# Peptides against a protein of PDB entry 7UQJ, part 293

Target 1, 160 residues: chain A of PDB entry 7UQJ
Amino acid sequence: PELYQNFNITPPRGVLFHGPPGTGKTLMARALAASCSSDERKITFFMRKGADILSKWVGEAERQLRLLFEEAKKHQPSIIFFDEIDGLAPVRSSKQEQIHASIVSTLLALMDGMDNRGQVIVIGATNRPDAVDPALRRPGRFDREFYFPLPDVKARFKIL

## One batch from the design tools (peptide; made by RFdiffusion4, then SolubleMPNN)

Design b2_p26_7_s2 (from b2_p26_7, 13 letters changed)
Fold by OpenDDE base, seed 5:
Structure b2_p26_7_s2 (fold): chain B 160 residues (1-160), chain C 160 residues (1-160), chain D 160 residues (1-160), chain A 26 residues (1-26)
Amino acid sequence: as target 1 above (160 residues)
Amino acid sequence: as target 1 above (160 residues)
Amino acid sequence: as target 1 above (160 residues)
Amino acid sequence: MVPPLTGRDEEVTGPKRELEVEVVPP
C-alpha cells in the first residue's frame, strides 16, 4: 500500500507476483500488507493458497471465494493474497474440469466487481505465470506483474 | 551452516520449517542458505517442491531424489530445500499409494545415508507438520523443527 | 508502493525494517521496489549500505547522501534503501565522532526536505533499531517501523 | 578520480527482483 500513494499511481486491483519458487513472493505479500498499515489505518490481510481452496472446499470453492471477497470488503482496507494462484486459476484448457472453469470465472467476476475505489487489493503469487489463466492477467484484474527472480548469483553471493 | 560452526553446534541433517502458509518458511530457507555462504565458502542451494517431484517425475521421482542428493553432495556445502514437503512425504496411511510409500522410503534412506560430516543440510517446509510422515521427523532426519507462527496479531498490528 | 494508493493512505516518507540479521529485511526492500514497478511505471531502486557510505566515501558521505537523494528525486518514482542504516545513522552519543553527527544531520535534513508528494520512499533496514538515531524514527521520517523477527525463538532454537 | 557515484543503482525494476522478502513479523 505505502508506495503507490506517494507516486499518485492508480493502484492496481490485482498484483501478480511471479518468479522461481522460494523467491519470497508470499513473504513479500505479507510484508506489503504489514508495511501498508499504520496505527491509524490497519490493513486486514487475507491469505489463501490456490490449491487449498480447490482441495479443501470441493463444491464450495466458489462460495469460499465470494465470502473471502465479502470479508475483505467488510474489513477494508484489506489485502487478499492468493499463494500459488496457478493452483486456483490454471490456464483454461479444453481438458479442464468444469469445476476449474467455474472457479476461474468466479474469481474473474469478483475482481471485475471490485470498485476501483475499493480498498481491497488482490495479490496473486505463482511460480508459473504462464500457468495462470490469461484472463486474470488483463487490465482491471492482475494488471501489475512482479517478477521475483532468484537472488542473482551475485546477490546470492552477497546474501551468501 | 555458518551459524552452526560458529556455535560449535552439530548442524542438523534436516530441519523442518512449519507454520501457517505465507509465514516465510521458504524465504527463511533461502535467507539461511544465503546467510550461511561467504566469499570464502559458497553454499549451493537446491530447491524442490514436494508435489512437483511427484507430479513432474511420475515413475522417476525416486531417481530424481537420488540425483538431487548426489548433486547436493557433489556441490558441498549445500542446502536441499523441500518446499511443501508434505506433498512429497505425506503421512503413511493404509490408503497410501505404493508410489508415495516408495518415495518416502527413498527420502528416508537418503537422509539416513547422509554422513554426519556431510555439508548437506535438508530443509523441509510445510504448512502441515502433521501431514509429514513421522518417520521423517525422527533424530538423524528432520530432527529440528521450526514453527513459523503467523505474525502475532500484535506483530500484525505493528506491521499492520 | 502498490497498497497505499488503493487505501488512500498517505504513504510514509520512510520505513524502518528492523529485526535480527538474516530475517530478509534487505530482500523485502528489493521486493517492494520490484513490486512497485509496472511496464508503464518503473520504480528506480537505489540501494546503499550504511557502513559502506561511511567507509567508501570518507569525507564525502554527506555529499553522497545528497547526490543519492537528488538522483532518487530525478528518477521518481524511486526507493532509497539503506541496508544496515544503523551503520549510517547510529544513535547520537556524546562520544560520537563529529562525522557521524554530521551525516545523521544530513540524512534528517534530506528526509525532512522530501516533499510529501515526492515519489521517493526511503527504506532503512537494521538489525538494531535501538542503534538508530531516534530523530530518524519520528513522524515524517522513518515513521513506519516493521519488525522482522527471527522465526520464533523456538524456531531459532531448532535451526541453531 | 573518485568514480562518480552514478547514483543510479538503477535497479531498474527489471527482471533482477531478488524478492526474497523474509518478513518474519515480530
Scores: peptide ipSAE 0.000, ipTM 0.283, DockQ to the pose 0.077; fails the geometry check

Design b2_p26_7_s3 (from b2_p26_7, 10 letters changed)
Fold by OpenDDE base, seed 2:
Formats: structure tokens, C-alpha cells, sequence
Structure b2_p26_7_s3 (fold): chain B 160 residues (1-160), chain C 160 residues (1-160), chain D 160 residues (1-160), chain A 26 residues (1-26)
């Protein structure tokens, strides 16, 4: 948020962190939240899992998303981190389309309804970028993508 | 350290975190230090910048390295994190070779002189792994390497 | 595995990584797997989510666990990483006890049936250590616990 | 009963458990 404000750059509405599991997507999102939080300006970090949102009744999942975005707006500057967003908005497959479609459509509407002046960044983390609905990966939504490659094997050996 | 102690595993003497700036090398080093500190066993985290050590007179830089390793030994389990270790131990270029050579030789000797039973892990972070003296990257020293790739360029630009 | 073998230490059958989400538990487990895999000896890293195992029919979940442990035994040295193990083996609450009980009992039996000479390490990651069945946290199972605290705010600011 | 979204509002800036990393100042 402040990173963008200081440069008069409209913060991306959504950032997709993708890459193999354990590449530090969640850690990076937290680090970014911490980085952007000065002693004077605390960034509120909202974390939700895609699957946990989806496990609710359709109308309750939508309500929880709306409440999350409202709380994030109230506590600006804020980051909404959706861990495993592929679980929240899987590629629309015909059979589960109706239940997922309403949650995805709600998320799309919430991302589209974020005024560009809002200090709310949405970070979606996925291990399967291709399993995320392409509608979420469009401009004005998760229009920005971060690939978290596995730290090289040579790399991993040196922490141990 | 505790990961290794609890398992009676000799920690590697040195770990090189390499990769572009902002890939979370320092975060990972701290997260590791954090993760290895239980409520009962605190890991002491020593952080030094390579350039800050080098900015001292040669004999004072060597003394500071020795003191750092002694303090780390006294406060075991401990992590010594050298941020920007390429600044401490650059590839020997002809003109600055003498001043750098003594500091590098001291670091080599300190890493070689760590008894395998010590609970001191040395993490060097660099953005330029090829700028680190190859002698430091040998077995018994920074013999293990972590590549922190940039999250894809498309990725970085979207957090920013 | 090799970390322990090189030290003639019987690897713990199970390690519980616990701490707030995004503390790098998965990354640490992967780093551990990478670090134990030399060019000569690759550690096979098996990753499963607790919820993904539980989402299968009870008998299929048990079969998948058995197959996982058999594959891990065939590909020694190996690490089995259960991400969100609290989802696989929640504290036995009275109402869902039967379905969870068989999977938990199977996991317990598989951990108990690991010969102490086996090069298979089981890492369970949880954000809720208290939500993991206490039977899994006993000696010979997940008898070792790693707390992944959030990097302190002061710590976060120094990473930044 | 879907367990409540235990969305821990983590105040990233909240005093979380001090990593008693005695970072001795340089």
C-alpha cells in the first residue's frame, strides 16, 4: 500500500503468488505486510484460506468475503492474503459451477469494487496457477503474478 | 541449531543464501532462527553486514569476526547471519586482495575452527553468489547454498 | 534422514512443526529435504496435505497413507511432509470420531511400524498444535516439536 | 456446522511473541 502511495502508483488490486508449495508465498506476503507497516502506520494482515471460505454454505461464504473486504477497508492500509486461492476459485468445471460460481463472482465483484484509491492489497497464493479461474487473473483483479520457484536444490542444502 | 541438536545432528558450518535482492534471504534466516528457538532454548541471532565488517581497519575487522564467533559460541545455540557476505568476502580482485585476504582468511579459519559439536550456524546472504570467494563455498564452510530466485519479474512488479 | 545417519542418530520418527501460518514450516521442511539430498543421495520428499487425505473415503485414505509410507520406504532416504496435519488427525471430538479414528489409528500404526533404522522422517506441519491428536505427539511418533513463531515485529523491521 | 472462519486478524504489527532473538546491536 504505502509502497504504491509513495510513488503515486495505484496499488494492484490483486497479486497472485504462484509456485510450488513451500516456496515462501505466505512468508513473502507476511514480509510485505511487515515491510509496509511503519511504527506510525500498521498494515492489517487478513489471512484466509480458499478452502475454508468454500467450506461454508454459498451465501455464508459470500457474506464472509464481503465482511472480509469491509473489514480490510475499515483497517486500511491492509493486505488480504488468500492462501490456496485455487481452492476458493477453481477453474469453472461444469458440475460444481453453481456453488463455486457465486463465490467467484462475489470475489470478482469485490475486487472490481475496490476503488483504486483504496489501500487494500489482495494477495492470492496458489501452488496451481492454472487451477485458478482465468477471470481472476485479468486486469483489475489478480492482474499481477509472482512465481515462487523452488529454492534450488543446492540452495536447500545450505540451510541444513 | 535445535533442529540439529534435538537430532544430535552437527549443523552445517555455513549456509549461503543467494539470490536477487528482496527474495527473502534475511527473512528466511530469521524465520529459521525463530523456528529453532523453543520457549526453553532461545537461539541467539547475530546479524552483521559484510560491508560493515570490511569498513573497519583490517586488524579490527578480524578481531570483530573473532569476537562475533566467540560470542556466538558462548550463546549457543546461535545463528550468525552475514548479510551481503559478498561485501565481506568478495572474489579476490588484484588491487584489494591484501586487505580482503586477511578478513577472508580469518573467516575461513573461524569456520574451519568450529568444532562440529558447536551449535553455531553461519548463514551468509548474497545477491551475487559468484562474487563470493570460492574458498568460502567449499565443504566445511558455506558448503550448502540456497538459491532464492526472484519471484518472477511479473510477480515483483505487482507487489511494488 | 542423512542428517541423522551421518551422526549415527536414530532419526525421530516424527517431527511436528507448529506455529502461526506463514512462519515457513513448509519451506523449512523442503529446505530440510533439499539439505539432506546430496548429488549422490537424493532425499525423496513426499508432501501431502492433511485435508486432502481426509477428503477421501475412509478406506481410501488409509490405503493412501499406507501407499505413501511404502513409497517412502522404497525411496529411502525420504521425508514425508504432512502439511496441515491437524486436518488429517484432529483431536478426537466425539461426533466425528469414527472416520477420523481409523485414519489416525492408521497413521499411528504406520509411525509405530517404522523401524528405527529407517531413513524415513515424518514431518507434520500445523498451525494448531493443540488441534493435533495427543496420541500423535507421543514418543516414537511426533515426539519432537518445532515452534515457528512469527518473526517479532522488531525482527520483521530488521528484515526490511 | 462449518467452523467459523478463524481468520486470525493478525495485526502484522501486533506484539506477537517476542522472538527473544537478542539481536545484540552491532
Amino acid sequence: as target 1 above (160 residues)
Amino acid sequence: as target 1 above (160 residues)
Amino acid sequence: as target 1 above (160 residues)
Amino acid sequence: MVPPLTGRLEEVTGPRIPLTVEVKPP
Scores: peptide ipSAE 0.000, ipTM 0.189, DockQ to the pose 0.055; fails the geometry check
Fold by OpenDDE base, seed 4:
Structure b2_p26_7_s3 (fold): chain B 160 residues (1-160), chain C 160 residues (1-160), chain D 160 residues (1-160), chain A 26 residues (1-26)
Amino acid sequence: as target 1 above (160 residues)
Amino acid sequence: as target 1 above (160 residues)
Amino acid sequence: as target 1 above (160 residues)
Amino acid sequence: MVPPLTGRLEEVTGPRIPLTVEVKPP
C-alpha cells in the first residue's frame, strides 16, 4: 500500500498475484489486508473464489459481483481478493463460454467503473496468468502483476 | 517424515490441514516438504487438487489416485498433498454421489493399504473439515488434524 | 504500496512481519517488492539477514547498514528487507551485547534519519517479535506489525 | 540432526538474488 504513496504512483486498481500453487498468494493478500488495517482505519477484506462465482446462475453471478463491489465501496477502505481468478475465465467451452464471457465482462466493467480515488483495491490470484483474460490484465484493471515464485530451483530440485 | 523419525514417533499416515481459506495450508505443506528434505534425503512432493481429481472420467480418477500413490511409494520418502480435499467428497448429490463415493472409497483403500513402514505422508488441506468424509478422518487415515487459524483475532477485527 | 495511497495513509517507514518460521514472511516481502514494480518504475529490492549483518566485524556491520540505506536511497523506489531481524538483537550475552547494541542503535538512527518522503520502505521479518528491540517497534520505525500465524498450536503439539 | 525447521524454510522463500522484478512485458 504505502510503497506506492512514497513513489507518487497512482495506486493500481487491480493487482494480479500469479505463480505456482502453494506459493502463498492467498496468504499474501490477507497479510496485505492486515497490514493496511490500523486501529483507526480498518480495511474491510472481501474474499471470493473464481469457481464460486461461476457456480451461480447466469445473472446471479453478475449480480453477486456487482453487490461485492458495492459492498466494498460502502465499506471502504477495502480489498477485494479473488482467489483462483483464472477460474472466472476458463478456456473455450462453447456454452460455458457465454456465461464466462458475461461474468468477465461484468468484472471488467466493475474494475473500469472504480474511480481512481476509490479506496478499493482488487487482488486477483492465479496459478495460470496466461489463463486470465488479457482484458483483465490491461492498465486500469490488473495492471500490476506479482510473481510468487516457488522457492529456489535448487530447493525445488531438493523437493522433487 | 524426518520430524517423526527424529522423535521416534510413527509418522501419521495422514494429516488434515484445516482452517479458513488463505491461512497458508498449502504453503505449510510445501514448507514441511522442504524442511524435511536434507541433502542426503530428498523428499518428493506430490500435489493434487480435489477438484482436479474429480474432473477425470470414472475409473480414470481412481487410476490416477492409484498411480499417484504408487509414484509416491516409488519416490519415497514422499509427501502427497491434496489441496481442497473436501472437493473429493462433495455432499450428497445423487448421480455425482456414486462417482464421488468411488473416488473416496479408492482414497480410503489407498490410505489403508499404506504400510506403516512406508515413508509416504498424505496431507489433506480443506477449508471445510466437516465436508470431509468422516471415514477419511479416522485413525490410520487423516488421524492428525491441524487447524490453520486466521491471523490474530485483533488483526481479524482490524480486517473485518 | 498503493493500498496506502488509496487510503491516504502515510506510509510506514517500517513494517514488521512476525510469526513462526515458514509462514511466508520472506515470500511476502518479495511479493510486495514485485507488486510495486511496474515496467515504468522498477523497485529495487535489498535483502539482508540479521545474522549475516552480525557476522561482520564491529564497525563493518554498522558501515554495511549505512551503505545499504544509502544504496536504497540512491536506487529509490526501494525496499530493504531484513530477514530474521531478531538476529540483530540477540538476548543478553555480555560481549555480543555491546556489538548488538551498536548495530541496533545504528539501525534505529538510519530508520529515524529516513525522511517521511523517501521512497524507501523497510520490512523486517522475525519469528520472535518479542526478541525485537522495542525501540525498533516504535512509531516512525517498524510501526506496522503483521502476524503470520502458524496453523493452530494444537496442530503443533500433534506434529511434535 | 535435522537442522531446525527454521533454516530450511527460509530456503523455500526464494533466492537471495536482488529480485529485479522483471515485469514481463504484456
Scores: peptide ipSAE 0.000, ipTM 0.275, DockQ to the pose 0.042; fails the geometry check
Fold by OpenDDE base, seed 3:
Structure b2_p26_7_s3 (fold): chain B 160 residues (1-160), chain C 160 residues (1-160), chain D 160 residues (1-160), chain A 26 residues (1-26)
Amino acid sequence: as target 1 above (160 residues)
Amino acid sequence: as target 1 above (160 residues)
Amino acid sequence: as target 1 above (160 residues)
Amino acid sequence: MVPPLTGRLEEVTGPRIPLTVEVKPP
């Protein structure tokens, strides 16, 4: 919020973290969430797994998404992190079309309904950006993309 | 291997990384693989997702586990990382008992069949340690556990 | 660079990541390096371990630091990550005073010699912020600090 | 085979998000 206000940058509504599995997408989202909290300005971090939303909330996935975005709006500034978002919002062309289309449409509407002035950032993480519905990757949604490469073989990750 | 040999510590065969989702378990496992690799001694990192082994390898999960452990043995020193191991080895008491019991029994046998002198470390990551079969958490298997908490609120991560 | 320019914030020259071992400091530094790269603007990530600079480059540590900063300047925008910076820049009061004082003074000079307009960010990671020379923690150097809390006590991070 | 994490994270392509976050547990 304040950082973006100070920068006169409209915070991106949605950020797509993509890259091979275990490249730190989820950790980065959490670390971003942790990092930007000051004692005075607490960001609320909401995390959901795409596959969990589909599997646990069969028939309620839309409602759970709505509740998640409402709760994130109540607890501004906030981050909504969707881990494995390709599991939540697969490309509509997969034959399980109707339920997926409904969840994707709900997520689209929720992202579009976030005012640019809102202090809610949505982060989606995927191992397969091409498996995410292209409609989610449009401006005003997941309009910023971050590639998390495999640590290249040559470079010494001294991850302590 | 050598680090543990230098410390006169028998390397744990199995390490369970547990903690809330996105606390960096997968990334840490990878980082460990990196940090333990010297120019002279490259550690081979094998990664599998528990849920992917069940979903992609319906009926072949046991064979895929065997192949994974064989390949890890060939490429010693190596790390086998099971992300979401609770998806691979759920508590046996869940009603889908027979198939899960077979996969768990195979994983148990593979872990038990690793000689302590082998340079293969198995890392399991889970968001729910209590959802992992207790048989996997016994000495000689996942006998070391690491909780990955949520980054505490007070951590002034100012990750810009 | 651009984010700091967009925020009208002079990018911190140096960021200190501190917190117990295995809290993801190195991981975060890497993920920051990654996150700040766009397709158009590649950030070059340089990583060194403090202990490795002292141990591998006995008598050349200063030269290696200079070369590192020069190379980082050539490859702007860039990040220099010092892992275990307490090993590189221990508090001057430890009896091995002269060699450490020289390395610390070199690092201080290199950090002071970076123009605020330079697209080089230095990230230092330590498990012991109080073991880092206070001169490094002054404005224009490691002027931003990030605490990486222990994963709560029960979590034996055996991050080897 | 995932090679050992010996790597330059060179390119994460994307904007730096300065976030100030208090992680409230869900």
Scores: peptide ipSAE 0.000, ipTM 0.315, DockQ to the pose 0.043; fails the geometry check

Design b2_p26_7_s3 (from b2_p26_7, 10 letters changed)
Fold by OpenDDE base, seed 5:
Structure b2_p26_7_s3 (fold): chain B 160 residues (1-160), chain C 160 residues (1-160), chain D 160 residues (1-160), chain A 26 residues (1-26)
Amino acid sequence: as target 1 above (160 residues)
Amino acid sequence: as target 1 above (160 residues)
Amino acid sequence: as target 1 above (160 residues)
Amino acid sequence: MVPPLTGRLEEVTGPRIPLTVEVKPP
């Protein structure tokens, strides 16, 4: 939130973090959340794995998604982080079309129903950006994308 | 390797990163690998998820583990990172005892068979350090532990 | 702080992150801060750009630096991160000697005045480690250095 | 015979690229 306010940029509704596994997408989302939280203005960070939302009963996944967005709106400013979002919203393939379509449709509607002026940011993380339904990658949804490459082995974080 | 050499400390054979999910354990492991690599001295970073090793055929998991350690030794200096290592080496519970026991036994033997002067570091990451077999947490194995706390929302990034 | 305590190593007073621009120096400093903050033990992270400290009026830069270190001591455990520290503490060149010399002298004194057991870590980041006054790179100051090499792929985290 | 995990652990031997993530603090 403050990150975007200080830059006079409209905060994206959704940001897609993509790149190879273990490139720090989840940490970055948390670090961004931490980096936007002051004493006066705490950012609430909601984390879900895409697969864990999908593994819920048919209709319960959509309900859990709605509740998550409601809680995020209630606790503004907030970040909703979907780890492995490709597990939640895979590209529509014929065999799983109905189950995934309802969840994706719900997520689309929830993202579209966020006012751009709201202090809820959605971050999706994936290793496979092309496995995410293109409908989620449209303007007003995950319209900002960040590639997380493998950290160069040369980045001497002599973290001792 | 250089990390420990520059600190004049004996490099641990194994380091356990533990803490809540998305606290940056995997990123830190990669950042550590990156930090220890120079142009002249590249660290080879091997990453495996614990569950992905465990889900291999009985006897193939142990074989894959051996091959991983052989390749890591061949490509020294190297880091072997086990993400979600509690999935690879859970505390021995009655229901899965034999399958887990062979994999854990193999991992123990591989860690014990590393010369302390070897340039192979093993990093395990878990959200549940208490779910890791205590035999792995002994001296000469994962004898160094790092807690990765949730980046508390109260980490006052006072960007004054 | 906890990172170093858990390693049973004396925490450095100062760590210099160096490497080409866009190699993640600032990210790592924040990720380290995040990884060291628990619910019980929050790390306060202070960030300043070297040039922004230098751009203050003569004598105000030194005052701001003192206040920064005082606040960091008050809010222990803490990290002071100087981004572009070469802008704050350039190698003494004849034309700017007096102004830079006072700021550098103040920073030296502040780093020397930290008890090694204090929970304040200073991280400097620079693209030009050789442009940092060698007096800062001595033992008890920025005595630990970390090289961040160029990514092969531009991970433009265009956090737009 | 316990069936093989067909999960290709693609060794993400991708180009080693530093994580330049400017985590802007709040």
Scores: peptide ipSAE 0.000, ipTM 0.293, DockQ to the pose 0.112; fails the geometry check

